# Peptides against a protein of PDB entry 6MBK, part 222

Target 1, 240 residues: chain A of PDB entry 6MBK
Amino acid sequence: GFEMVNFKEEGFGLRATRDIKAEELFLWVPRKLLMTVESAKNSVLGPLYSQDRILQAMGNIALAFHLLCERASPNSFWQPYIQTLPSEYDTPLYFEEDEVRYLQSTQAIHDVFSQYKNTARQYAYFYKVIQTHPHANKLPLKDSFTYEDYRWAVSSVMTRQNQIPTEDGSRVTLALIPLWDMCNHTNGLITTGYNLEDDRCECVALQDFRAGEQIYIFYGTRSNAEFVIHSGFFFDNNSH

## One batch from the design tools (peptide; made by RFdiffusion4, then SolubleMPNN)

Design b2_p26_8_s2 (from b2_p26_8, 20 letters changed)
Fold by OpenDDE base, seed 5:
Structure b2_p26_8_s2 (fold): chain B 240 residues (1-240), chain A 26 residues (1-26)
Amino acid sequence: as target 1 above (240 residues)
Amino acid sequence: SVGERTAEILRQNLAEGQARIAALKA
């Protein structure tokens, strides 16, 4: 019993339509509704994925491209989800000049610049791939792939990606979890897991919520915007 | 949702979440 609501200050969120008790399983999302590396492989991106080493090596980038392809597809199953995503993010890739200037006095600036450089390099690489690779011809983004698109997709994945088990449970993969990630964040404990038996993401209520109240979840420990720099979009050369 | 989710954070979240859900169902 919940509904999607646009809250004035927090944007889209979920509101309880009935009383929900603490620890109640109130939300579940079957695998088939998730945007995963596997769904990317099974999409129009699949042929390119099978031939591009970076897409194969970096599941987060695969998700970013999957997100872009689905966004560019009017009939995409995930359109309702994609429309709920922010158009901009509070990530280093969106820092304004004043924010960057402020960071110039900090050690964080090196990480921000690294993120900018790496993202730009990735964009340039994939721009060339999209323009030249035979399997890119059928991609809906073939004629429209901007840095802004890539920045958005990367930022979407960086802020919303989740680790889930593969279907057989033998390894982990990455997923965006529609509906679930519409819950706004509060302090607390992780109350979301994956049920392999039913093959679904499951979320239990962090606390009691009354009908009409916004449902909050804890997304887990997040790096401060200052630490956002080491997202897995960059080969953490800090193999220290 | 402003922060990046590092690989380590994601692993921890999955592990903790699965453990908690399992405990609640038990």
Scores: peptide ipSAE 0.340, ipTM 0.860, DockQ to the pose 0.446
Fold by OpenDDE base, seed 4:
Structure b2_p26_8_s2 (fold): chain B 240 residues (1-240), chain A 26 residues (1-26)
Amino acid sequence: as target 1 above (240 residues)
Amino acid sequence: SVGERTAEILRQNLAEGQARIAALKA
């Protein structure tokens, strides 16, 4: 019912290949296709995850590293997904000098600087971890872990992270949702949820879409710039 | 904390979406 298309102004998106009616379940993504904290634990990152308190405490950082590891893995199942991700983002971590100057007149500037500082500190921490930790030796990014890599991964997670239930439904976890997150954003109601019975993310159409039209969804408050500024990548300087 | 706020928003998004889809399937 849809296809991936590279739109000139919007980048990659989904286009309807047939008429889709409002409220129609047109898209679903099984858990096995998601990048989750659990999939990170089960990946090459797993041994390091099990030994690093920050990765354990911060699922968003775990996802960022999972994303980096999979990107650096030629045979990764998620390579097709990762290739659809932007190379750069409009997140504060990518703000140019002029954008920062514009924000200097706002209260947001302090949060932007804080985010930048925190991200830099996190990078420095994990750079050391990757270089020195025994369980980091097998990571495909060991010899190629730059600030730009980390900035990209963090920004990817900031803009694309979702909360989903664990398989047993007892807890919540974080996930990147391939295919689904290719839909570009529009204003509206959240029409995406998780079906535990079928163990899949489900998306129903926000409105009618005709064949050939781009499919838009509403990501909720997550898509707001304010959310990205306050995305929760807090580096608690735990006295390590 | 900012982290708690982020988590709350994500929880709300999940809950709202689940509720809406469930209502549509009923």
Scores: peptide ipSAE 0.400, ipTM 0.872, DockQ to the pose 0.592
Fold by OpenDDE base, seed 1:
Structure b2_p26_8_s2 (fold): chain B 240 residues (1-240), chain A 26 residues (1-26)
Amino acid sequence: as target 1 above (240 residues)
Amino acid sequence: SVGERTAEILRQNLAEGQARIAALKA
């Protein structure tokens, strides 16, 4: 029902290969395909996760490390997904001096500085952990863990993380959703959810799409300012 | 199964996307 296409101004997105009706379930991703905190725990990162309080407390950081470990693993199931990720992001962690100067006149500057400071501190902490912790010896990034690596992974998670239920539905956890990230976004009603019975992420069509049209999704209400800080993009007519 | 179908769609789309990205960088 859809294919990946490079749209000139919007980059890669999904195009309908057939007519899709509003509210039609056109996209789903089962849990087994997701990069989750659980899959991180079950990976080579698991032993370290089990002994590091920060990894246990911060699922987003666990995902970031999971992403780095899988990127460094040639046989990773997620290599095709990881290879589609941008090499750089429009997040504050990548802002140049001119962009930061521009933001100094705005309220966003506090969030920018906070992100820089927090990310640097986290990197310093985990660099030490990776160098000294016995369970870090198994990590493919043991001898190659740069700030640029960490910045990239954090930015990837920041822009792409989703909340999903645990398998038993009792709690929420974080996930990167392959294929989901290929959709470009628009304002509108949230048309995404998780089907616990089928154990999958689901997206229903926001509107009718004709064959050949780009498919847009919406799964979060944010202001343009929040998108810049958290996701690195704007909507021209963002009423949220 | 739904999972298998989704996995196949994912693999195909990701592979095609990667190929396109590679072609643009060449």
Scores: peptide ipSAE 0.019, ipTM 0.402, DockQ to the pose 0.021
Fold by OpenDDE base, seed 2:
Structure b2_p26_8_s2 (fold): chain B 240 residues (1-240), chain A 26 residues (1-26)
Amino acid sequence: as target 1 above (240 residues)
Amino acid sequence: SVGERTAEILRQNLAEGQARIAALKA
């Protein structure tokens, strides 16, 4: 009912191949296709994850490293997905001097600076971990882990992370949802949920879409600039 | 904390979506 298209202004998106009615279940993504904290644990990152307290405490960072490891793996299942991701983002980590100057007059400046500082500290920490930890030796990041890589991965997760239930439904975890997150954003209502019985993310149409039209969805308040500014890639006072 | 706020927003998104879809399937 849809196809991937590179739109001129919006970049990659989904286009309807048939008429889709409002509230119709048109898109679903099984858990096995998601990039999750669990898939990170089951990947080449698993041994390091099991030994690093920060990766264990911060699922978003775990996803960032999972994304980097898969990007650096030519045979990764997620290569087609990763190739659709932007090379840069409108996150604070990519703000230029003029944007920062503008923010100096706002209450957000403190959070922006904190995000800069925290991201830099995280990079420095994990650079050392990757260089020195025994379980990091086999990672494809060993000789290819720059700040630019980390900034990109963190920003990818900031803008694309979702909360979903664990497989048994007892807890929640974080996930990147391929194919689904190719839908560009519009204002509206949340029309995406998770179906535990079928173990899949499900999306119903926000409105009617005719064949040939781009399909838009609402990502909720996650799409707000304020959410990204206040997005939690901050070290909590855990034992460093 | 900032992390808590992020988690809460994501929780709300999940809950709202699940509730809406569940209502449509009822």
Scores: peptide ipSAE 0.417, ipTM 0.876, DockQ to the pose 0.580

Design b2_p26_8_s3 (from b2_p26_8, 18 letters changed)
Fold by OpenDDE base, seed 1:
Structure b2_p26_8_s3 (fold): chain B 240 residues (1-240), chain A 26 residues (1-26)
Amino acid sequence: as target 1 above (240 residues)
Amino acid sequence: STSERVEQIQLENLEEGQRLIAERKA
C-alpha cells in the first residue's frame, strides 16, 4: 500500500500506492525487524554487554553501539535501514558555534554543555573499554571508534528511539524501528502503538491518503530541542 | 540517584581501564 520515495525537500518518506482511509492500519513492523536492546545482546556486542555495567544499565547506549556495529557490518540485516539515516542531526551535539552563542543567553545552554560533557566522558570511557576489554576484540569498532562515530550513534538513537514492551510485556525497552523512521511526521494525535498479541509495532493512518500522496505519521515529537535535551542519555543533575 | 550510580560505575570502569592499559605498557 506504500512505497519508499526520496522526496526532494523532506528526504526519504512513504508514498501511498493506493487509497488509505483514516484510522486504517496500513503499516506494521514485527519485533524481529527491530533494532532492540535484545538484538544488541544477541549480536557480536553480546559478550561485551554481559560484562559492562553501563551497557546493561543504559539501553540507549547499548542501542548506539549496536547501531555502530551493524553499520560497520556490510552484511548486516539492518543495512537498508541504516543507509537511510541522516549523516548529521539537529541535536545539541551538532550545534555550531553560532547556535551555541545564541543559546548562551538562555537557560538551555547549561543543558547543552552538560550534554557535551557527558557524551565526551562516555566516549572516553568506551574508547578505553574497546581498546582493553577482551570481548571487544571482535567488534568492528576495535580499529576505528571516533568521537564522530559515537556522536552520530548517540544522536541517531536520541532522535529515533522508541519505547516498546519487552516480549513478555512486563517491562518497557528501547527500539529503533525500520520503515517507521522513514515516515515523515506531522503534528497531531498519536496513531502508533504496539500490538503484543501479534508482537508488532502498528501505525494507523491519521487521515485519508490518496494514491500518490505522501504518508505522514505522528509517533511523538522527535525534533523538539527540549525533548532531545531530556532524551535520557544525559542524567539531569536534578533528577534524584 | 540513578545518575550518581552510573557516574560511579563510569569512574570505577575508567580506573580499571587505566589499570589495564598500564599493565599492557609494563
Scores: peptide ipSAE 0.036, ipTM 0.536, DockQ to the pose 0.016
Fold by OpenDDE base, seed 5:
Structure b2_p26_8_s3 (fold): chain B 240 residues (1-240), chain A 26 residues (1-26)
Amino acid sequence: as target 1 above (240 residues)
Amino acid sequence: STSERVEQIQLENLEEGQRLIAERKA
């Protein structure tokens, strides 16, 4: 019912290949297609995850490393998705000198510098872990783990992470959702959710779409610039 | 904290989305 298209202004998005009615379930993504904390645990990262307290405590960092490991794996199932990800992001970690100078006059500067500092500390920590931990030896990123890699992965997760239920529905976990990222978004009523019975993300059409029209979805407030500045990638509990 | 607020918003989004989808199936 849809196809991926590179739209002129919006970049990659979904175009309807048939008429879609409002409130029609037209898109679903089974759990098995998601990059989750659970899939990270079940990957080559699993042994290290089981031994590192920070990976265990911070699901977003676990996702970042999962993303890096899969990116470094030519045969990764998620290669088609990963290849659609931006090489750079509009996150504080990518701010240019002029942007930082501008922010120095704002209340945001403290948060930006905090994010820089925390990210650098995390990188230094995990660099040491990757170099010294026995379970890191089989990671595809072992010999190629730069700050730029970590910055990219962290920024990818910050901007694209979603909360979904665990398989048993008992708690919430984190996921990257390929088709969600491939669709452009609009504001309005939330049209996305998770069907636990069928174990899939689901999207219903916000409105009628005709064949050939771009499909827009809404799944709530996203990590825009403000939220990205204050993302949960902190070691300290005192993030504001 | 803003991080907690982000997490809260994400949770609210999930819950609201699930509710709306469930209602549409009824």
Scores: peptide ipSAE 0.014, ipTM 0.432, DockQ to the pose 0.600; fails the geometry check
Fold by OpenDDE base, seed 3:
Structure b2_p26_8_s3 (fold): chain B 240 residues (1-240), chain A 26 residues (1-26)
Amino acid sequence: as target 1 above (240 residues)
Amino acid sequence: STSERVEQIQLENLEEGQRLIAERKA
């Protein structure tokens, strides 16, 4: 067992409530608890999703809107998870002027500018959609859709999206995984995966943990550069 | 590509979207 704890320096994390052995499956999250593109389609967002080509084409944006809709819904099943999400992120969209200036001397500046540009464009597009599309009237964000909201949702998805198989295992889709984000990262082997037979995300312990110890897992090596590339929110203007 | 199509749509709607945002703030 584990419990959620707010660690002063690391934020929310998991603490062992009992001794956990290395390689023990200590955490699993069934598909039904995940925020997925499918759950987005089955939510209040579904009608709009079915009519908007961008939502259909970009699963990460669909998740961002799903996250916003659920955040705005006091009775959302995912409200406890959403409340654990940070209000700000260490993404280019939140960079201060000094950070941007530092990056101006690097090739990364092009990616930063691309991110700013694309996010602004997406917001502008969806602002119009939300204002004009009939199916948007049912969305809880109809009268309150700010750039700050969108920036937050995009950054949440960028930092937390996971690739998981579809239920039939035939394709890859995107998901936000409750409780998964609260496992602090450590260096080591990737001990996370998806069990198709049981239809759940699974995490095994990297090491022994004693009762009362913080649990750490490894999500993989994402360099900051890879983070920008893998977000899917940035389209390289490879005007080729 | 899907990305290219999305980019095109974003470009087409950018000016109008920005105008709408400005109008809401006024």
Scores: peptide ipSAE 0.030, ipTM 0.545, DockQ to the pose 0.017; fails the geometry check
Fold by OpenDDE base, seed 4:
Structure b2_p26_8_s3 (fold): chain B 240 residues (1-240), chain A 26 residues (1-26)
Amino acid sequence: as target 1 above (240 residues)
Amino acid sequence: STSERVEQIQLENLEEGQRLIAERKA
């Protein structure tokens, strides 16, 4: 019922190939297609994950490394998805000096600096881990792990991570959802969810779409504050 | 070691983040 289209102004998006009715379930993504913390554990990253406390504690970082490992793997199942990801992001980690200078007059500057510092520290830590840890030897990124790689992966996860239930529904975990990221967003009702019975992400149409129209979805209110909190990468004690 | 210190900082950040999330739900 939809196709991937590169919209010149908006980038990749989904276009309806048929008429879609409001509230129609038009898109679903089974768990097996998701990049999750669990799939990271089951990947080449698994042995390192099992021994690194940060990877275990921070699912978002685990996803970032999972993304990097899969990107570096020519036969990765997720190559088609990874190829759709931007090479750069409009995140603080990509701000140029002029943008940072502009923000110096704002409260946002503290968050920007925090992100830079934390990301740099994380990179330094994991660079050492990748170089020295026995279980890192088989990682495809071992000989190619730059700050730019890490910045990209962190930014990818930061902007695209989703909360989904674990298989047993007992906890919440993180996932990157193929095709999900390709839908451009509109304001409206939350039309995305997870169906535990069918073990899949589900998206219902916000409105009627005609064949040939771009499909828009709504992920919910990602406030900037929620975005920072949900990023989980950068909790600075903003002692107010 | 520098790595241990970084690990500690990251764990502290995680704990703080979890606290902030919990406070917002409350």
Scores: peptide ipSAE 0.021, ipTM 0.452, DockQ to the pose 0.044

Design b2_p26_8_s4 (from b2_p26_8, 19 letters changed)
Fold by OpenDDE base, seed 5:
Structure b2_p26_8_s4 (fold): chain B 240 residues (1-240), chain A 26 residues (1-26)
Amino acid sequence: as target 1 above (240 residues)
Amino acid sequence: STSERVQQIELENLKLGQERIRKLKA
């Protein structure tokens, strides 16, 4: 067992409530609990999704809008998860003027400016869509869609999105994985996969954890979203 | 296409954002 804990420096994390052994399956998250592109299609966003080419082409933006719609919905199933998300991120989209000025001396500045410009362009596009598209009228965010909202949602997805298989395993889709993504990072090996037979994300313990210890996972050489973007949860450890 | 350009930009943005978060948690 584990519990959600707010750690002073690390924010929310998971703490073991019992001893957990290395390689023990301690955490699983069924597909029905995930925020996916499919759940976005099946939500209040579905009618707009079905008509907007950008939402259809960019699963990460679909997840960002799904996240915003669910955040704006008091009765959303994902409210407990959404409330655990940071209100701000240390991503380039949140850099202060001094940080951007510092980056002007680096090769990263072009990428940072590109990110800003692209995010701003996306916001402007979707602002117009939300204001003018008939299927946007029922979106709970219609009257409260700010750049700050969009920046937050994009950053949330950027930092937490995962590639998982579709239900039939024929292709990959994007997902936010509640509860699992609360695990803070440590160095090690990837210990999370997707079990298609049981239709769930599965996480095994990286090491032994004692009762009362924080449970860490390895996000990969990149953050969780990069890990899942770059390393599909296909641990084909079918070599056993 | 516009979508392809946006996708490429998003992939780059994802990398930058992800790398930053990793550095903060490491």
Scores: peptide ipSAE 0.019, ipTM 0.564, DockQ to the pose 0.044; fails the geometry check
Fold by OpenDDE base, seed 1:
Structure b2_p26_8_s4 (fold): chain B 240 residues (1-240), chain A 26 residues (1-26)
Amino acid sequence: as target 1 above (240 residues)
Amino acid sequence: STSERVQQIELENLKLGQERIRKLKA
């Protein structure tokens, strides 16, 4: 019912190939297709993850390293997804000197500098880990782990991470949701949930879409996309 | 703006992450 399209202004998005009705389940993504903390643990990163307390404590960093490892792997299942990700982001880590100068008169500058400083410190820590830890020797990152790589991965995860239930539904974990996160955003209601019975993310149409129209979703705050575990879908009227 | 709010949440997440790292090193 949809196709991937590179829109000139919005980048990659989804376009309807047929008429889609409001509240129609048009998109679902099984857990096995998600990039999760669990898939990171089960990857080449797993041995390092099992010994590094920061990777264990910070699922977003685990996802960032998972994303970098998979990007560096030509045969990765997620290559088609990774290739659709932006090369740069509208995040403080990518602010140009002129943008930073503009912000110098604002309270936001302290936050921007804090983000730079924190990210640089994380990079320096993990650079040392990758160079010295025995389990890092098999990572495709060992010879090519730059600050730019780390900045990109952190920004990718920051802008696209979602909370999903664990397989048993007892806890939440973090996931990147391929295909779903290609939908560009509009104002509206959250129409995405997680179906535990079928073990998949589900998205229903926010409105009627005609064949040839771009499909938009309301992401709320992308960084805090909470999936309703039991109800599947929830509606939030918060205009952002 | 939505972009400003997203950036703020992103920044808060990074701050929280750094604080966790400090606590783990401590």
Scores: peptide ipSAE 0.008, ipTM 0.452, DockQ to the pose 0.031
Fold by OpenDDE base, seed 3:
Structure b2_p26_8_s4 (fold): chain B 240 residues (1-240), chain A 26 residues (1-26)
Amino acid sequence: as target 1 above (240 residues)
Amino acid sequence: STSERVQQIELENLKLGQERIRKLKA
């Protein structure tokens, strides 16, 4: 097994409670435990999702709103997971003025400014939607939707979203994977897949871990298109 | 650094998401 531990330098991670061998299936997360675009559609957000073109087109924003709705819901199934999420992120949306100034000499500044502008525009759009749309009246965030909330949710999704198959395997969807995303990153091979037969995310050990050692996983070489694909899931169509 | 690579890729993913918004408003 494993346990959640707060490591001094790395924050929360998973620690082995027994010896785990390389390639051992040590962690699996059933679809029912995932925060997905589908779970967003099936939540209190569903009516708004069905009528908002941006939510429909942008699964990451749908997940961000799902995360905000569940955070604002005291009885949410995902409260234990949400409470483990960072309150802030090292993403460009959280850069201080000095960090932004340092980036002014780089090409990255254009991307940072683009991200700021786009996030601000999205917030302004959705603020208006939440205030005016009839289906937004039931959202627990209706009276508490700040830019900071939106920035946090977008950053949470950006850092933690994964592509998984739909239940029928015909398409890909976006998911946050509780417990699994607590593993800190190391260099290696992707050892996480999705088992469609058992309808679960499966993670095998990258290496041998001894009892008491931190369990690391490889989140993949995030390539641009591959980040969503390579955020952990090789769909090996290998019927195991 | 690994952190810099992660940040760069996160930026690119946000760009790809945002480009889809522009196409839907037309």
Scores: peptide ipSAE 0.016, ipTM 0.493, DockQ to the pose 0.048; fails the geometry check
Fold by OpenDDE base, seed 4:
Structure b2_p26_8_s4 (fold): chain B 240 residues (1-240), chain A 26 residues (1-26)
Amino acid sequence: as target 1 above (240 residues)
Amino acid sequence: STSERVQQIELENLKLGQERIRKLKA
């Protein structure tokens, strides 16, 4: 077993409550517990999603709005998960003026400015949508949709989005994976997959962990999103 | 750093998302 712990320097993480062996399936998260594009469609956001082309085309934005709607919903099933999310991120959208000034000497500055401009444009678009669209009237964020909210939600999704198969396995969709994304990162191999038969995300231990040790996972060389995108949660038994 | 790579990926994901928005408006 494991428990959620707030580590002083690393924030929230998972701690082993017993000895866990390498390759042991210690964590699984059924689809029903995931925040997905499908759960967004089935939420209070669903009517707006069905009419907004951007939400339909950009699953990450759909997840960001889903996250905001659920955060604003006191009875949301995901409240315990959302409360574990950082209030701020180390993403470019949170860079201080001095960090941006430092980056002005780098090629990264163009990307940072692009991100700022695009996020601001998205916010402005959706602010108007939320204010004017009939299906937005019931959204819990109707009167409380700030740039800071949007920045937070977008950053949350950027740092935590994963590609998972659809229920029928025919396509990929985007998901936030509660509990699993609380594992802090270490170097190693990808040990997370999606079991379609049991319809769950599965994580096996990267190494032996003793009771009381923090459980680390390898997110890949890329963000959690890219990890899932590129690695395909399919354990390709490439036994070659 | 791992953080820098994560940030770069996040930037790319945002770029891809933003590019999709542009394509839908065109």
Scores: peptide ipSAE 0.015, ipTM 0.507, DockQ to the pose 0.032; fails the geometry check

